Peptides against a protein of PDB entry 3T6J. Designs and how they scored, part 1

Scores and structures below are computed, not measured.

Target 1, 375 residues: chain A of PDB entry 3T6J
Amino acid sequence: PIVESYIGFIESYRDPFGSRGEFEGFVAVVNKAMSAKFERLVASAEQLLKELPWPPTFEKDKFLTPDFTSLDVLTFAGSGIPAGINIPNYDDLRQTEGFKNVSLGNVLAVAYATQREKLTFLEEDDKDLYILWKGPSFDVQVGLHELLGHGSGKLFVQDEKGAFNFDQETVINPETGEQIQSWYRSGETWDSKFSTIASSYEECRAESVGLYLCLHPQVLEIFGFEGADAEDVIYVNWLNMVRAGLLALEFYTPEAFNWRQAHMQARFVILRVLLEAGEGLVTITPTTGSDGRPDARVRLDRSKIRSVGKPALERFLRRLQVLKSTGDVAGGRALYEGYATVTDAPPECFLTLRDTVLLRKESRKLIVQPNTRLE
Target 2, 372 residues: chain A of PDB entry 3T6J as posed
Amino acid sequence: PIVESYIGFIESYRDPFGSRGEFEGFVAVVNKAMSAKFERLVASAEQLLKELPWPPTFEKDKFLTPDFTSLDVLTFAGSGIPAGINIPNYDDLRQTEGFKNVSLGNVLAVAYREKLTFLEEDDKDLYILWKGPSFDVQVGLHALLGHGSGKLFVQDEKGAFNFDQETVINPETGEQIQSWYRSGETWDSKFSTIASSYEECRAESVGLYLCLHPQVLEIFGFEGADAEDVIYVNWLNMVRAGLLALEFYTPEAFNWRQAHMQARFVILRVLLEAGEGLVTITPTTGSDGRPDARVRLDRSKIRSVGKPALERFLRRLQVLKSTGDVAGGRALYEGYATVTDAPPECFLTLRDTVLLRKESRKLIVQPNTRLE
Structure headers, positions and changes below count from the first letter of each chain, unless a header shows other numbers.
Peptide ipSAE was made for these designs. It is ipSAE averaged over its two directions, with the distance scale d0 held at 1.0 Angstrom where the peptide's residues are scored. Compare it between designs on one protein only; published cut-offs may not apply.
A fold fails the geometry check if it doesn't show the stated peptide or something in it is severely misdrawn.

## One batch from the design tools (peptide; aimed at target 1 E207)

Design b1_p8_1 (made by RFdiffusion4)
Pose (drawn by RFdiffusion4):
Structure b1_p8_1 (pose): chain A 372 residues (1-112, 116-375), chain P 8 residues (1-8)
Amino acid sequence: as target 2 above (372 residues)
Amino acid sequence: HVGTYHFS
């Protein structure tokens, strides 16, 4: 459609429980030139799903070209203006017929070297160069194969299923599936507090995982003297964001104030656990003399160490999502999401530095439409 | 569930 639109109580992020949605609405026009560079990603999107750490029976039944667009926003009502979105928010529809992927083009043109804190003098060069371009990649993957992948196991009214039980097996355990989503049950209705952050974490992880693929970069025109940087800046940005996320964590209440930031911290911790000097947090000192930190990500160890930690992570997340296992999901997540002062990082002590170097986001003014 | 992506 020339004009793209949508509205309702949709994103559930701000409900302390995680079920009730916050009202919003948007009207934006579809840009053509930048969309083809996405529709391409849609065309070859089919294969990639099978590259995911879980078998094809643990994935949605068919596939689709649901849609991927680039929208110049006219009116976005509500609290915020996301860079990209995958909707509608009803999972059942995501697997039965389809969904949509939205990359807002003109919001980007808004959001783009001393404020590059927690980086090094190198790095921030590659950051300034490849952040914008890589943003499209991470968004495309996050939206398309982030939430586009995965399958829910639901018990329909009768004792039957939405799948064949005897032929499905859990790779982690080896047994046959003993858990699932029953009638009326949904992602938010079960995982609740964690559902948003958990699902987002899965999406961003698939983001990096498939951001390691030559084909996707060929779609975005990255290869050779190019294919490096973008990937690096992407991962580096992910680990840095994992650091900045401390600001949005409330230690007193042992509570996270956001899904994205918390998920990013979790991915950071998983990478740190992979060890092998791949990632480091250094309690440095800024030129101003105050405290500071430098995030160190060895790029040569990206495929040899980090990738495994990823696909094992995604495999677990997805496995627990399909069977709807809350116990394992939480135990696996809230454990990773835990914030403490234990070394050799001391995140409780780092958080202060993160707050000192903290940033306050900008404001996006919007135009109106007068009726003549 | 809805999927959204935000600037870092």

Design b1_p8_1_s1 (made by RFdiffusion4, then SolubleMPNN; from b1_p8_1, 5 letters changed)
Fold by OpenDDE base, seed 4:
Structure b1_p8_1_s1 (fold): chain B 375 residues (1-375), chain A 8 residues (1-8)
Amino acid sequence: as target 1 above (375 residues)
Amino acid sequence: MTGTFYFD
C-alpha cells in the first residue's frame, strides 16, 4: 500500500493563544478511489478560487498546485482525530511554497454510525435524508474546507527590507473602498497577531468557504452529484452545519466565557450569521421530548439557502478574509467575538439551549484503531 | 490546519 505519515508539533488548537503546537502523528494508507475525486477538485482549484467573494488581489499571487489525498488512518496519536488536514499551518509558507491536503476518509466514515433514533435536534422529515447524505456531504465539505478554505487567501506583508508583497497604490479594500491601511510586518504571523481567536477564526473562514462553494454546480459535479442528489447534498451540508452550531454549545463554558473547541466555536459563529440573515432561513425551536424533558429542533429552509443564506455568508466570508489579509486584529476580533458571544437573549436563548444540548448529549464515541488484511 | 468534524 501507499503509506503516508507525519509527526511533530503541528496543530495549535489546544494553545489558548494559538501559537504552540501539540505533538501529534499519524500513519495512514492512501485510498486511491476516493483520492480521485479530490484530484479532480485540485484540477479545478484555480478556477474555483476565483469564485470566492474577494478580489484577486486578496488571493495568492501565483497558484501552486497542491497535493490532495484521501487517507485511511491506521494510527492517529493526538488529542483529537481530524476529518481533514491542510499543512503547513504557516500562511506565509502556504502562499509562497504551497501546501498539502488530506482527507481522513475512514474518520469521516465514523459519521455514518449515527443511529436514527439517537439523532438529535432534527425534524423527523429530515432524519432519513440527513443519514443518507451526511457522509457524501462531509466529503464535499472537507475537500472544500481544506483545499479552498485553508488553501485560499493572501496575507499582505511588508518584509524586513520594507518591501510590500502588494501594490499599495492600486490594491483596494473591498469593504472600505480605500487603499490598504494595515498589513503584517516582518516577524508577525496570523497566530501572533490574532492570538486567542486565530484558530477558531480560520476554521470559521474555512467552513464558510465550504458552505459557500458547495453551492457551485461544478463542485457537486466533481463529487459525482447532479440534479436532485446535488441539491440534497447541499441541503444536508448546510443542515449539518447549522445543527453543529447548536451542538457547539456543549463546548462553551459560561462561567469562563470561553470556548474549549475551535471548530465548534466556528460552527456556532456560522449559525449566528445564518440566524441573523433571518427570513426564516434557520429556526431553532425549543420543544418537549417524548420523555417530558426539554428538547429542540433545528429547521433549515432549503428554498432560502441561495436567496438568503448565500448572500449573508458571502458578505461575512469576505469580511473575514479582508480582515485576515490586512492584519486588522481590532476589526477581526470585533467581528468574530461579536458572533461568538453566547447569551440568553431572546429569541434564541442560547444559554438555555445549551442546557438542552447537554441534556440530550449522546455518549462519547470510542474510535478504535483499525487493522488491515489481505484478501 | 485540522478540520475536525465531531457531530453527535
Scores: peptide ipSAE 0.063, ipTM 0.810, DockQ to the pose 0.519
OpenDDE base, seeds 1, 2, 3, 5: peptide ipSAE 0.047, 0.045, 0.051, 0.057; ipTM 0.795, 0.791, 0.806, 0.803; seed 5 fails the geometry check

Design b1_p8_1_s2 (made by RFdiffusion4, then SolubleMPNN; from b1_p8_1, 4 letters changed)
Fold by OpenDDE base, seed 1:
Order: sequence, then C-alpha cells, then structure tokens
Structure b1_p8_1_s2 (fold): chain B 375 residues (1-375), chain A 8 residues (1-8)
Amino acid sequence: as target 1 above (375 residues)
Amino acid sequence: MTGTYYFD
C-alpha cells in the first residue's frame, strides 16, 4: 500500500488567536479508487475556480496544480481527527509554491454513520434521502472545501520593498466599485490580521465554496452523479449544512460569548445567511418530541436552493473573499461576528434552540484504529 | 487547514 504521513505543528484551531499550531500527526494508507475522483476534480480546478463569485483579480495569479488524495487513517494523534486537510496553512506558500489536499475517507464514514431512529432535527420525509446521500455528499463537500475553498483566493500584499502584487490603478473592489484601499503589509498574514476570527472565517469561506460549487453539474459528474441522483446529492449537501448550523449551537458557550469549534461556528454563520435570505428557503420549527420535551425540525425547500439560496450565498461568499483579500479586518469582523452572534431574539430564538440541541445530543462516536493485515 | 464533518 501507499503510505502517507505528516507530523508537526499544523493546525491552529485551538489557539484563540488562530496563530499557533497544535502538534499532531497521522499515518494513513492511500485509497486509490477515491483518490481518482479527487484527481478528476483537480483536473477541473482551474476552470472551476473561475466559477467562484469574485473577479479574477481576486484569485491567484497563477494556478498551481495541487495534489489531492483520499486516505484511510490508521493512526491519528491530536485533539481531533479531521475529515479533510489542506496544507500548508501559509497563504504566501499556497500562492507561490502550491498545496496538498487530503480526504480522510474512513473518518468520513464514521461521520455519516447515523441510525435513522437517532437522526435528529430532520423531517421524516427527508431522513431516507439524507441517510442515502449523506456519505456521497460529504465526499463532494470535502473535495470542494479543501481544493477550491482553501485553495482559492488571493491576498493583496505590499511586500517589504513596497511593491504590490496587484495593480492599484485597475483592480476594482466589486463590493464598493472603488479601487483597492487596503491590503496586507509586509509581515502581516491572514492569521495575524484577522486573529480570533481567522480560522472560523476561513472555514466558513471554504464551506460556502463547497455549497456554491456543488450546484455545478460538472462537479457532480466528476463524482459520478447524474440526473436525479445529482439533484439529491445537492439537496442533501445543503440540507446537511443547514442542519449542521443548528447542531453547531452545541459548541457555543453563552456565558463566555465564544465558540469552541471553528467549523461549527462557520456552519452556524452559513445557516444565518440562508435564513436571512428568507422566502421559505430554510425553516427551523420548534416542536415537541415524543417524550414531551422540546425538539426541532429543519426544512430546506429544494426548489429554492438555486433561486434563493445560491444568490444569497454568492453575495455572502464574495463579501468574505473581498474582505479577506483586502485585509479589511474591521469590515470582515463586522460581517462575520454579525452572523456568528447568538441571541434569543425572535423569530429564531437561537439560545432556546441551543437548549433543544443540547437536550437531543447523542453520545459522541468513538474512533478506533482499524485492523490491518497482509494478504 | 482541516475540515471536520461530525454533524451529528
């Protein structure tokens, strides 16, 4: 088998300032069959990057073909096992040297292994589709998230010599219609500028890219989905995200006004964006469970994903990228923290919903090292 | 960066 591994201070999710890496490492075996799908995605990456909702001037100047591999993890040492990885985490290196993506396939298998009777917060008529397509939709989402999410976008930089990596006279901010008014100075990085929101903000951008691009027929074709299956994968992917936004409330600590998990915060933000879009796209309905205690249901109107959801996500995603590219910390923080705010304001009453989420919380799944043998 | 997808 082909073995891959990494070790070191890699991810900064446990740093409140998003800067210092946590020491982690893994040993994994390449899944050749699934890797082939991701290779096809890589082959289309340059074209798909053009589908993202920002001008080419906000994208990397030169496309660097990354590696993408599906891995079955044998051993992982760290505070948590990811479903996907994009490294390095240095934007300058990503832009000049390239990057590598991995999907941890057997971790994904654990992530979607939920029994129907334990599946919370979905309407009954969605459960069977959800169970059927959650796994496949995860593959799509992870692939897009890593490759085209984390692997996209440009930071506007003035280097130590005073040179800009963009044309100040011609590049226009698509949100303001004006020339670029802010950028990263020498020594400034994404993490150093955006600090406490950097990790979650970037994860939100990556997740949004996944949702946005999964609507593209070419993406679904790459993963082997056509016709009704493709539409079901799209639906379940979006449904999973809005559900995740609700589940995310578990990771919010009201007393400290903070989030304990960057990805879940990101998913809550996306939920807020899609709720704000209105028009019946997403509905969260408090209910009473069979036990007489609070419950809830999330409904996503399939027919409004493209008409309502996509435009809302497009605008939001563009704003995320523009603010990131220009190093506009004030604007970025205002935008992101605005959507990340958890209150009990109607109609959503998110703090009340959080109580419901906690009430319905199931025991966390255990991940155990798989057995391996020579054949 | 890594993605975790334990949604439930």
Scores: peptide ipSAE 0.084, ipTM 0.805, DockQ to the pose 0.502
OpenDDE base, seeds 2, 3, 4, 5: peptide ipSAE 0.046, 0.070, 0.047, 0.048; ipTM 0.788, 0.795, 0.801, 0.797; seeds 2, 3, 5 fail the geometry check

Design b1_p8_1_s3 (made by RFdiffusion4, then SolubleMPNN; from b1_p8_1, 4 letters changed)
Fold by OpenDDE base, seed 4:
Structure b1_p8_1_s3 (fold): chain B 375 residues (1-375), chain A 8 residues (1-8)
Amino acid sequence: as target 1 above (375 residues)
Amino acid sequence: MVGTVYFD
């Protein structure tokens, strides 16, 4: 078997300022069969990058073919086990040197074991479909999230010699119609500038890329889905995200106005974006459970994903990228924190919903390391 | 990185 490992100060999610990495390491075995799908995704990556909702001037100057491998994790040393990884985490290195993607396949498989009776916040009619396609849709989401999410976009930089990595005279900001007015100076990074929102903001961008590009037929074909199956995978992927946005409230601390989990904050932001789109795309309805206690239901109108959801996500995703590229911290913070704010304002009453989420919270699963042997 | 799976 092919063995892969990595070790070091890598992920900064536990640093409130997004700068200091946590010491982490894993040992894994390559899953050749699952890696084949990701190889096909890599082969289409250069073309798929052009489908993202920003001009080429905001994308990397040259496409560098990355590696993408599905891994079965034997051991993982860290505070949390991810489903996917894109490294390095430095945008400048991703831009100039390239990057590597991995899907932790056996970690993803843990999510497949959902008991129907414990599945919260979905309509009964959606539960069986959700259980059936949760795994496959998550594979698609993780692949897109890592490769085309974290692996996309350009930072505008002025180096220590005063040279720009973009043409100041010709590059236009698609949001303002004006020339580029801000950029990263020498020594400035994404994390150093955007600080407390950097990790969550980037995860939100990557998750949004996943939702946006999973609508593309070529992506579904790469993962082996067509016809009705492809449509169900799309629906469940979007449904999973809006449900996750509700579940995310568990990780908000009202007393401190603080989020404790970057990915969950990102998912809440996406939920807010899709709710703002209106037109019946997403509905969250407080209900009463069979036990007589508060409950809730999330509904996603699948017929409005392309007509309502996609355009809303397109606009939002473009704004995220433009603000990131230009190093516009003020604009980026205003946008992101606006969507990340949790209040009890109607009609959603998110703080009240949070109480419901906490009430319906189940014990989190413990991930147990597998064994392997020679036969 | 897609963090720890909390989708259940």
Scores: peptide ipSAE 0.085, ipTM 0.810, DockQ to the pose 0.325
OpenDDE base, seeds 1, 2, 3, 5: peptide ipSAE 0.047, 0.041, 0.048, 0.081; ipTM 0.799, 0.791, 0.810, 0.807; seed 2 fails the geometry check

Design b1_p8_1_s4 (made by RFdiffusion4, then SolubleMPNN; from b1_p8_1, 5 letters changed)
Fold by OpenDDE base, seed 4:
Structure b1_p8_1_s4 (fold): chain B 375 residues (1-375), chain A 8 residues (1-8)
Amino acid sequence: as target 1 above (375 residues)
Amino acid sequence: MTGTVYFD
């Protein structure tokens, strides 16, 4: 078997300022069969990058073909086990040197074991479909999230010598229609500038890329889905995200106005964006459970994903990228924190919903390391 | 990174 490993100070999710990495390491075996799908995704990556909702001037100057491998993790040393990884985490290195993607396949498989009776916040009619396609849709989401999410976009930089990596005279900000007015100076990074929102903001961008591009037929074909199956994968992927946005409230601390988990904050932001789109795309309804206690239901209108959801996500995703590229911390913070704010304002009453989420919270699953042997 | 799986 092909063995892969990595070790070091890598992920900064536990640093409130997004700067200091946590010491982490894993040992894994390559899953050749699953890696083949990701190889096909890599082969299409250069073309798929053009489908993202920003001009080429906001994308990397040259496409550097990355590696993408599905891994079965034997051991993982860290505070949390991810579903996917894109490294390095430094945008400048991603832009100039390239990057590597991995899907932790056997970690993803743990999510497949959902008991129907324990599945919260979905309509009964959606539960069987959700259980059936949760795994496959998550494979698609992780692949897009890592490769085309974290692996996309350009930072505008002025180097130590005063040279720009973009043409100041010709590059236009698509949101303002004006020339570029801000950029990263020498020594400034994404994390150093955006600080407390950097990790969650980037995860939100990557998750949004996944939702946006999963609508593309070529992506679904790469993963082996067509016809009705492809449409179900799309629906469940979007449904999973809006449900996750509700579940995310568990990780908000009202007393401190603080989020404790970057990915969950990102998912809540996406939920808010899709709710703002209106037109019946997403509905969250408080209900009463069979036990007589508060419950809730999330509904996603699948017929409005392309007509309502996609345009809303397109506009939002473009704004995220433009603000990131230009180093506009003030604009980026205003946008992101606006969507990340949790209040009890109607109609959603998110703080009340949070109480419901906490009430319906189930015990956290423990991930157990697998064994392997020679036969 | 997609983070820890909390989708259940």
Scores: peptide ipSAE 0.043, ipTM 0.792, DockQ to the pose 0.336
OpenDDE base, seeds 1, 2, 3, 5: peptide ipSAE 0.041, 0.034, 0.040, 0.041; ipTM 0.780, 0.763, 0.790, 0.783; seed 5 fails the geometry check

Design b1_p8_2 (made by RFdiffusion4)
Pose (drawn by RFdiffusion4):
Structure b1_p8_2 (pose): chain A 372 residues (1-112, 116-375), chain P 8 residues (1-8)
Amino acid sequence: as target 2 above (372 residues)
Amino acid sequence: SVGTYFPS
């Protein structure tokens, strides 16, 4: 459509429980030139799902070209203006017929070297160069194969299923599936507090995972003297964001104030656990003399160490999502999402520095439409 | 479930 639109109580992020949605609405025009560069990603999107750490029976049944667009925003009502979105928010529809992927083009043109804190003098060069371009990649993957992948196991009214039981097996355990989503049950209705952050974490992780693929970069025109940087800046940005996320964590209430930031911290912790000197947090000192930190990501060890930690992570997340296992999901997540002062990081002590170097986001003014 | 992305 020339004009793209949508509205309702949709994103559930701000409900302390995680079920009730916050009202919004948007009207934006579809840009053509930048969209083809996405529709390409849609065309070859079929294969990639099978590259995911879980078998094809643990994935959605068919596939689709649900849609991927680039929208110049006219009116976005509500609290915020996301860079990209995958909707509608009803999973059942995501599997049965389809969904849609939205990359807002003109919001980007808004959001783009001393404020590059927790980096090094190198790095921030590659950051300034490849941040913008890589942003499109991470968004595309986050939206398309982030939430585009995965399958829910639901018990329909009768004792039957939405799948064949005897032929499905859990790779972690080896048994046959003993858990699932029953009638009326949904992602938010079960995982609740964690559902948003957990699902976002899975999406961003698939983001990096498939951001390691040559093909996707060929779609975005990255290869050779190019294919490096973008990937690096992407991962580096992910680990840095994992650091900045401490600001949005409330230690007194042992509570996270956001899904994205928390998820990003979790991915950071998983990478740190992979160890092998791949990632480091250094309690440095800024030129101003105050405290500071430098995030060190060895790029040569990206495929040899980090990738395994990823696909094992995604495999577990997805496995627990399909069977709807809350116990395992939490125990696997809230454990990773825990914030403490234990070394050799001391995140409780690092959070202060993160707050000192903290940033306050900008404001996006919006135009109106007068009727003549 | 809704999927959204925000810049760092």

Design b1_p8_2_s1 (made by RFdiffusion4, then SolubleMPNN; from b1_p8_2, 4 letters changed)
Fold by OpenDDE base, seed 2:
Structure b1_p8_2_s1 (fold): chain B 375 residues (1-375), chain A 8 residues (1-8)
Amino acid sequence: as target 1 above (375 residues)
Amino acid sequence: MTGTYYPD
C-alpha cells in the first residue's frame, strides 16, 4: 500500500487571528480506486475554473495541475478531523507553485451513516432522498471545495521591488467598473490582512464554489451522474448546505457574539445569502415535534435552484473573490460579518431557532481510528 | 485548509 503522512503547524482554525498553526498530523493509506474520480476532476479543472463567476484576470495566471488523492486515515492527531484537505495554506504558493488535495474517504463514510428516524429538520418527503444521495453529493462537494474552491482565485500583489503581478492599466474590478485600487503589499498575506474572518471567509468561498459548480453537467458526469440522478445529487447537495446552515447555530455563542467553528459559520452565511434571495427558494418553518416541544423544518424549492439560487450565489461568490483579490478588508469584513450576524429579528428569529437546534441536537459522532492487517 | 468538516 501507498502510505501518506504529514505533520507540523498546519491549520490555523484555533487561532483567533487565523495565523498561528495548530500542531497536527496524520498517517493514511491511499485508496487507489476512490482516487480515480478525483483524478477525472483534476483533468477537467482548467476548463471548470473558467466557469467561476470572475474575470480571468482574477484567476491564476497559469493552471498548475495538482494532485488529488483519496486517503483512508489510520491515525489523525489534531483538534478535528476533516473530510478534505488542500495544502499549502499560503495563497501565494498555491498560485505560483501549486497545491495538493486529499479526500479522507473513511471519514466521509462515517459521516454518511445516519438513521432516518434521527434525521432532524427535513421534510419527510426529503428524508429518503437525502439519505440516498448524501454520500455521493458530499463527494462532489468535497472535490469541488478543495480543488476548485481553495484551488482558485488570484491575489493581487505588489512585491518588494514594486512590481505588480497584474496589469494596473487594463485589469478592471467587475464590481466597481474601475481600475484596481488595492492589493497585497510585500509581506501581507490573506490571513494577516483578513485576520479574524480569514478562515471562515475562505471556507465560505470554497463551499460556495462547490454549490455553484455542482450545477454544471460536466461536474456531475465526472462523478458518474446523469439525468434524474444528477438532478437529485444537485438537490441534495444544496439541501444539505441549507440544513447545515441551520445546524451551524449550535456553534454560535450569543454571549460572546462569536463563532466557534469556521466551516459552520461559513454554512450559516450561505444560508443567509440564499434566504435573502427570497422567492420561496429556502424556507425555515418552526414546528412542534411529536413530543410537544419546538422543532423546525427546512425546505428548498428544487425548481428555483437555477433560477433564484444560482444568480444569488453567483453575485455573492464574485463579491467574495473580488474583495479577496484586492485585499479590501473593510469591504470584505462588512460583507461577511453582515451575513454572519445572528439576531432574533423576524421572520427567521435565528436566536430562537438556535434554541430549537440545541434542543434537537444529536450526539456527536465518534471516529474510532483503525488499524491495518494482512490477509 | 481542511475544507469541508462536520463536527456532528
Scores: peptide ipSAE 0.065, ipTM 0.775, DockQ to the pose 0.535
OpenDDE base, seeds 1, 3, 4, 5: peptide ipSAE 0.053, 0.104, 0.065, 0.046; ipTM 0.801, 0.807, 0.805, 0.776; seed 3 fails the geometry check

Design b1_p8_2_s2 (made by RFdiffusion4, then SolubleMPNN; from b1_p8_2, 5 letters changed)
Fold by OpenDDE base, seed 2:
Formats: C-alpha cells, sequence, structure tokens
Structure b1_p8_2_s2 (fold): chain B 375 residues (1-375), chain A 8 residues (1-8)
C-alpha cells in the first residue's frame, strides 16, 4: 500500500487571528480506486475554472496541475478531523507553485451513516432522497471545495521591488467598473489582512464554488451521474447546505457574538444569501414535534435552484473573490459580517431557531481510528 | 485548508 503522512503547524482555525497553525498530523493509506474519480476532476479542472463567475484576470495566470488523492486515515492527531484537505495554506504558493488535494474517504464514509428516524429538520418527502444521495453529493462537494474552491482565484500583489502581478492599466474590477485600486503589499497575506474573518470567509468561498459548479453537467458526469440521478445529487447537495446553515447555529455563541467553527459560520452565511434571494427558494418553518416541543423544517424548491439560487450565489461568490483579490478588507468584512450576523429579527428569528437546534441536537459522532491487517 | 462536514 501507498502510505501518505504529514505533520506540523498546518491549520489555523484555532487561532482567533487565523494566522498561527495548530500542530497536527496524520498517517493514511491511499485508496487507489476512490482516487480515480478525483483524477478525472483534475483532468477537467483547467476548463472548469473558466466557469467560475470572475474574469480570467482574477484567476491564476497559469494552471498548475495538482495532485488529488483519496486517503483512508489510520491515525489523525489534531483538534478536528477533516473530510478534505487543500495544502499549502498560502495563496501565493498555490498560485505560483501549485497545491495538493486529498479526500479522507473513510471519514466521509462514517459521516454517511445516518438513521432516518434521527434525521432532523427535513421534510418527510426529502428524507429518503437525502439519505440515498448524501454520500455521493458529499464526494462532489468535497472535490469541488478543495480543488476548485481553495484552488482557485488570484491575489493581486505588489512585490518588494514594486512590480505588480497584474496589468494596472487593463485589469478592471467587475463590481465597480474601475481599475484596481487596492492590492496586497509585500509581506501581506490573506490571513494577515483579513485576520478574524479570513478562515471562515475562505471556507465560504470554497463551499460556494462547490454549490455553483455542481450545477455544471460535466461535473456530475465526472462523478458518474446523468439524467435524473444528476439532478437528485444537485438537489441533495444544495439541500444539505441549507440544512447545514441551520445546524450551524449550534456553533454560535450569542453572549460573545462569535462563531466557534469556521465552516459552520460559512454555511450559515450561504443560508442567509439563499434566503435573501427570496422567491420561495429556501423556507425555514418553525413546527411542533411529536413530543410537543419546538422543531423546524427546511424546504428547498428544486425548481428554483437554477433560476433563483444560481444567480444569487453567482453575485455573492463574485463579490467574495473580487474583495479577496484586491485585499479590500473593509468591503470584505462589511459583506461577510453582515451575512454572519445572528439576530432574532423576523421572519427567520435565528436566535429562537438556535434554541430549537440545540434542543434537537444529537450526540456528536465519534471517529474511532482503525488499524491495518494482512489477509 | 480543510473541509469539515458534520452530518447532523
Amino acid sequence: as target 1 above (375 residues)
Amino acid sequence: MTGVYYPD
């Protein structure tokens, strides 16, 4: 078997300023069979990057073919075990030197095991479909999230010699219609500039890329889905995201006005974006459970994903990227914190919904680390 | 960067 490992100060999620890495490491075995689907995604990555909603001038100058491997984790040391990884965590290195992606296949497999009777916040008519396609949709989302989410976009930089990595005279900001007015100076990084929102903002961008690109027929074909199956995978992926946005409220601390988990904050932001789109795309309805206590239902109108959801997500995702590329911290913070704010304002009443989420919370799943054997 | 997915 092929063994992969890494160790060091890698992920900065535990740093309030998003800069200092937590010491972590893993040992894993390559799953050759499962890696094949991600290699197909890599083969199409250069073309798929062109489908993202920003001008080529805001994308990497040169496509650098990355590795993408599915791994079965033997041991993981850290505060949390991920479903996917994109490294290095330095945007400048990603755009100039390349990157590597991994999917932690056996971690995803554990996450797929959900009992129907315990599945919260979904309509009964969606539960069986959700259970059936949750796994496959996660494979799609993780692949897109890592490879084309974290692996996309360009930072505008002026180096220590005063040289720009973009043409100041010809590059136009698609949001303003003007020339580029801000950039990263020498020594400035994504994390150093955006600080407290950097991790969650980037996760939000990556998750949004996943939702946006999963609508593309070529993506579904790469993962082996066509016709009605492809549409079901799309629906379940979007449904899972809006549900996750509701579940995310568990990780908000009202007393401190802060989020305790970057990915969950990101998913809540996406939920807010899709709710703002209106037109009946997403509906969260407070209900009463069979036990007489508060409950809720999330509804996603399948027929409005492309007509209402996609345009809303496109606009939002473009804004995320433009603000990131230009190093516009003020604009980026205003946008992101606006959607990340949790109040009890109607009609959603998110603080009240949070109480419902906490009430219906299931025990956290434990991932037991395996061993190997010879047969 | 990593993707953390909680099923429930």
Scores: peptide ipSAE 0.054, ipTM 0.771, DockQ to the pose 0.514
OpenDDE base, seeds 1, 3, 4, 5: peptide ipSAE 0.046, 0.042, 0.061, 0.046; ipTM 0.784, 0.791, 0.801, 0.789; seeds 3, 4 fail the geometry check

Design b1_p8_2_s3 (made by RFdiffusion4, then SolubleMPNN; from b1_p8_2, 6 letters changed)
Fold by OpenDDE base, seed 4:
Structure b1_p8_2_s3 (fold): chain B 375 residues (1-375), chain A 8 residues (1-8)
Amino acid sequence: as target 1 above (375 residues)
Amino acid sequence: MTGVFYPD
């Protein structure tokens, strides 16, 4: 078997300022069968990058073919086990040197173990479909999230010699229609500038890329889905995201106005974006459970994903990228914190919903390391 | 990408 490992100060999710990496390491075995799907995704990456909702001037100047491998993790040393990884985490290195992607396949497989009777916040009619396609849709989401999410976009930089990596005279900001007015100076990074929102903002961008591009037929074909199956994968992927946005409230601390989990904050932001789109795309309804206690239901109108959801996500995703590229911290913070704010304002009453989420919370699964042997 | 897994 092909063995892969990595070790070091890598992920900064636990740093409130997004700068200091946590010491982490894993040992894994390559899953050749699953890696083949990701290889096909890599082969299409250059073309798929053009489908993202920003002009080429905001994308990397030159496509560098990355590696993408599915890994079965034997051991993972860290505070949390991810579903996927894109490294390095430095945008400048991703931009100039390239990057590597991995999907932790056997970690993803844990999602397959869903008990219908314990599945919260979904309509009964959606539960079986959700259980059936949660795993496959998550594979698609992780692949897109890492490769085309974290692996996309350009930072505008002025180096220590005063040279720009973009043409100041010709590059236009698609949101303002004006020339580029801000950029990263020498020594400035994404994390150093955006600080407390950097990790969650980037995860939100990557998750949004996943939702946006999973609508593309070529992506679904790469993962082996066509016809009705492809449509169900799309639906469940989007449904999973909006449900996750509700579940995310567990990780908000009202007393401190603080989020404790970057990915969950990102998912809440996406939920807010899709709710703002209106037109019946997403509905969250407080209900009463069979036990007589508060409950809730999330509904996603699958017929409106392309007509309502996609355009809303397109606009939002473009704004995220433009603000990131230009180093516009003020604009980026205003946008992101606006969507990340949790209040009890109607009609959603998110703080009340949070109480419901906490009430319906169940103990998280413990991930147990596998073992292997030679035969 | 990191997810939180529940027994749901």
Scores: peptide ipSAE 0.059, ipTM 0.811, DockQ to the pose 0.187
OpenDDE base, seeds 1, 2, 3, 5: peptide ipSAE 0.059, 0.057, 0.066, 0.063; ipTM 0.819, 0.806, 0.825, 0.816; seeds 1, 3, 5 fail the geometry check

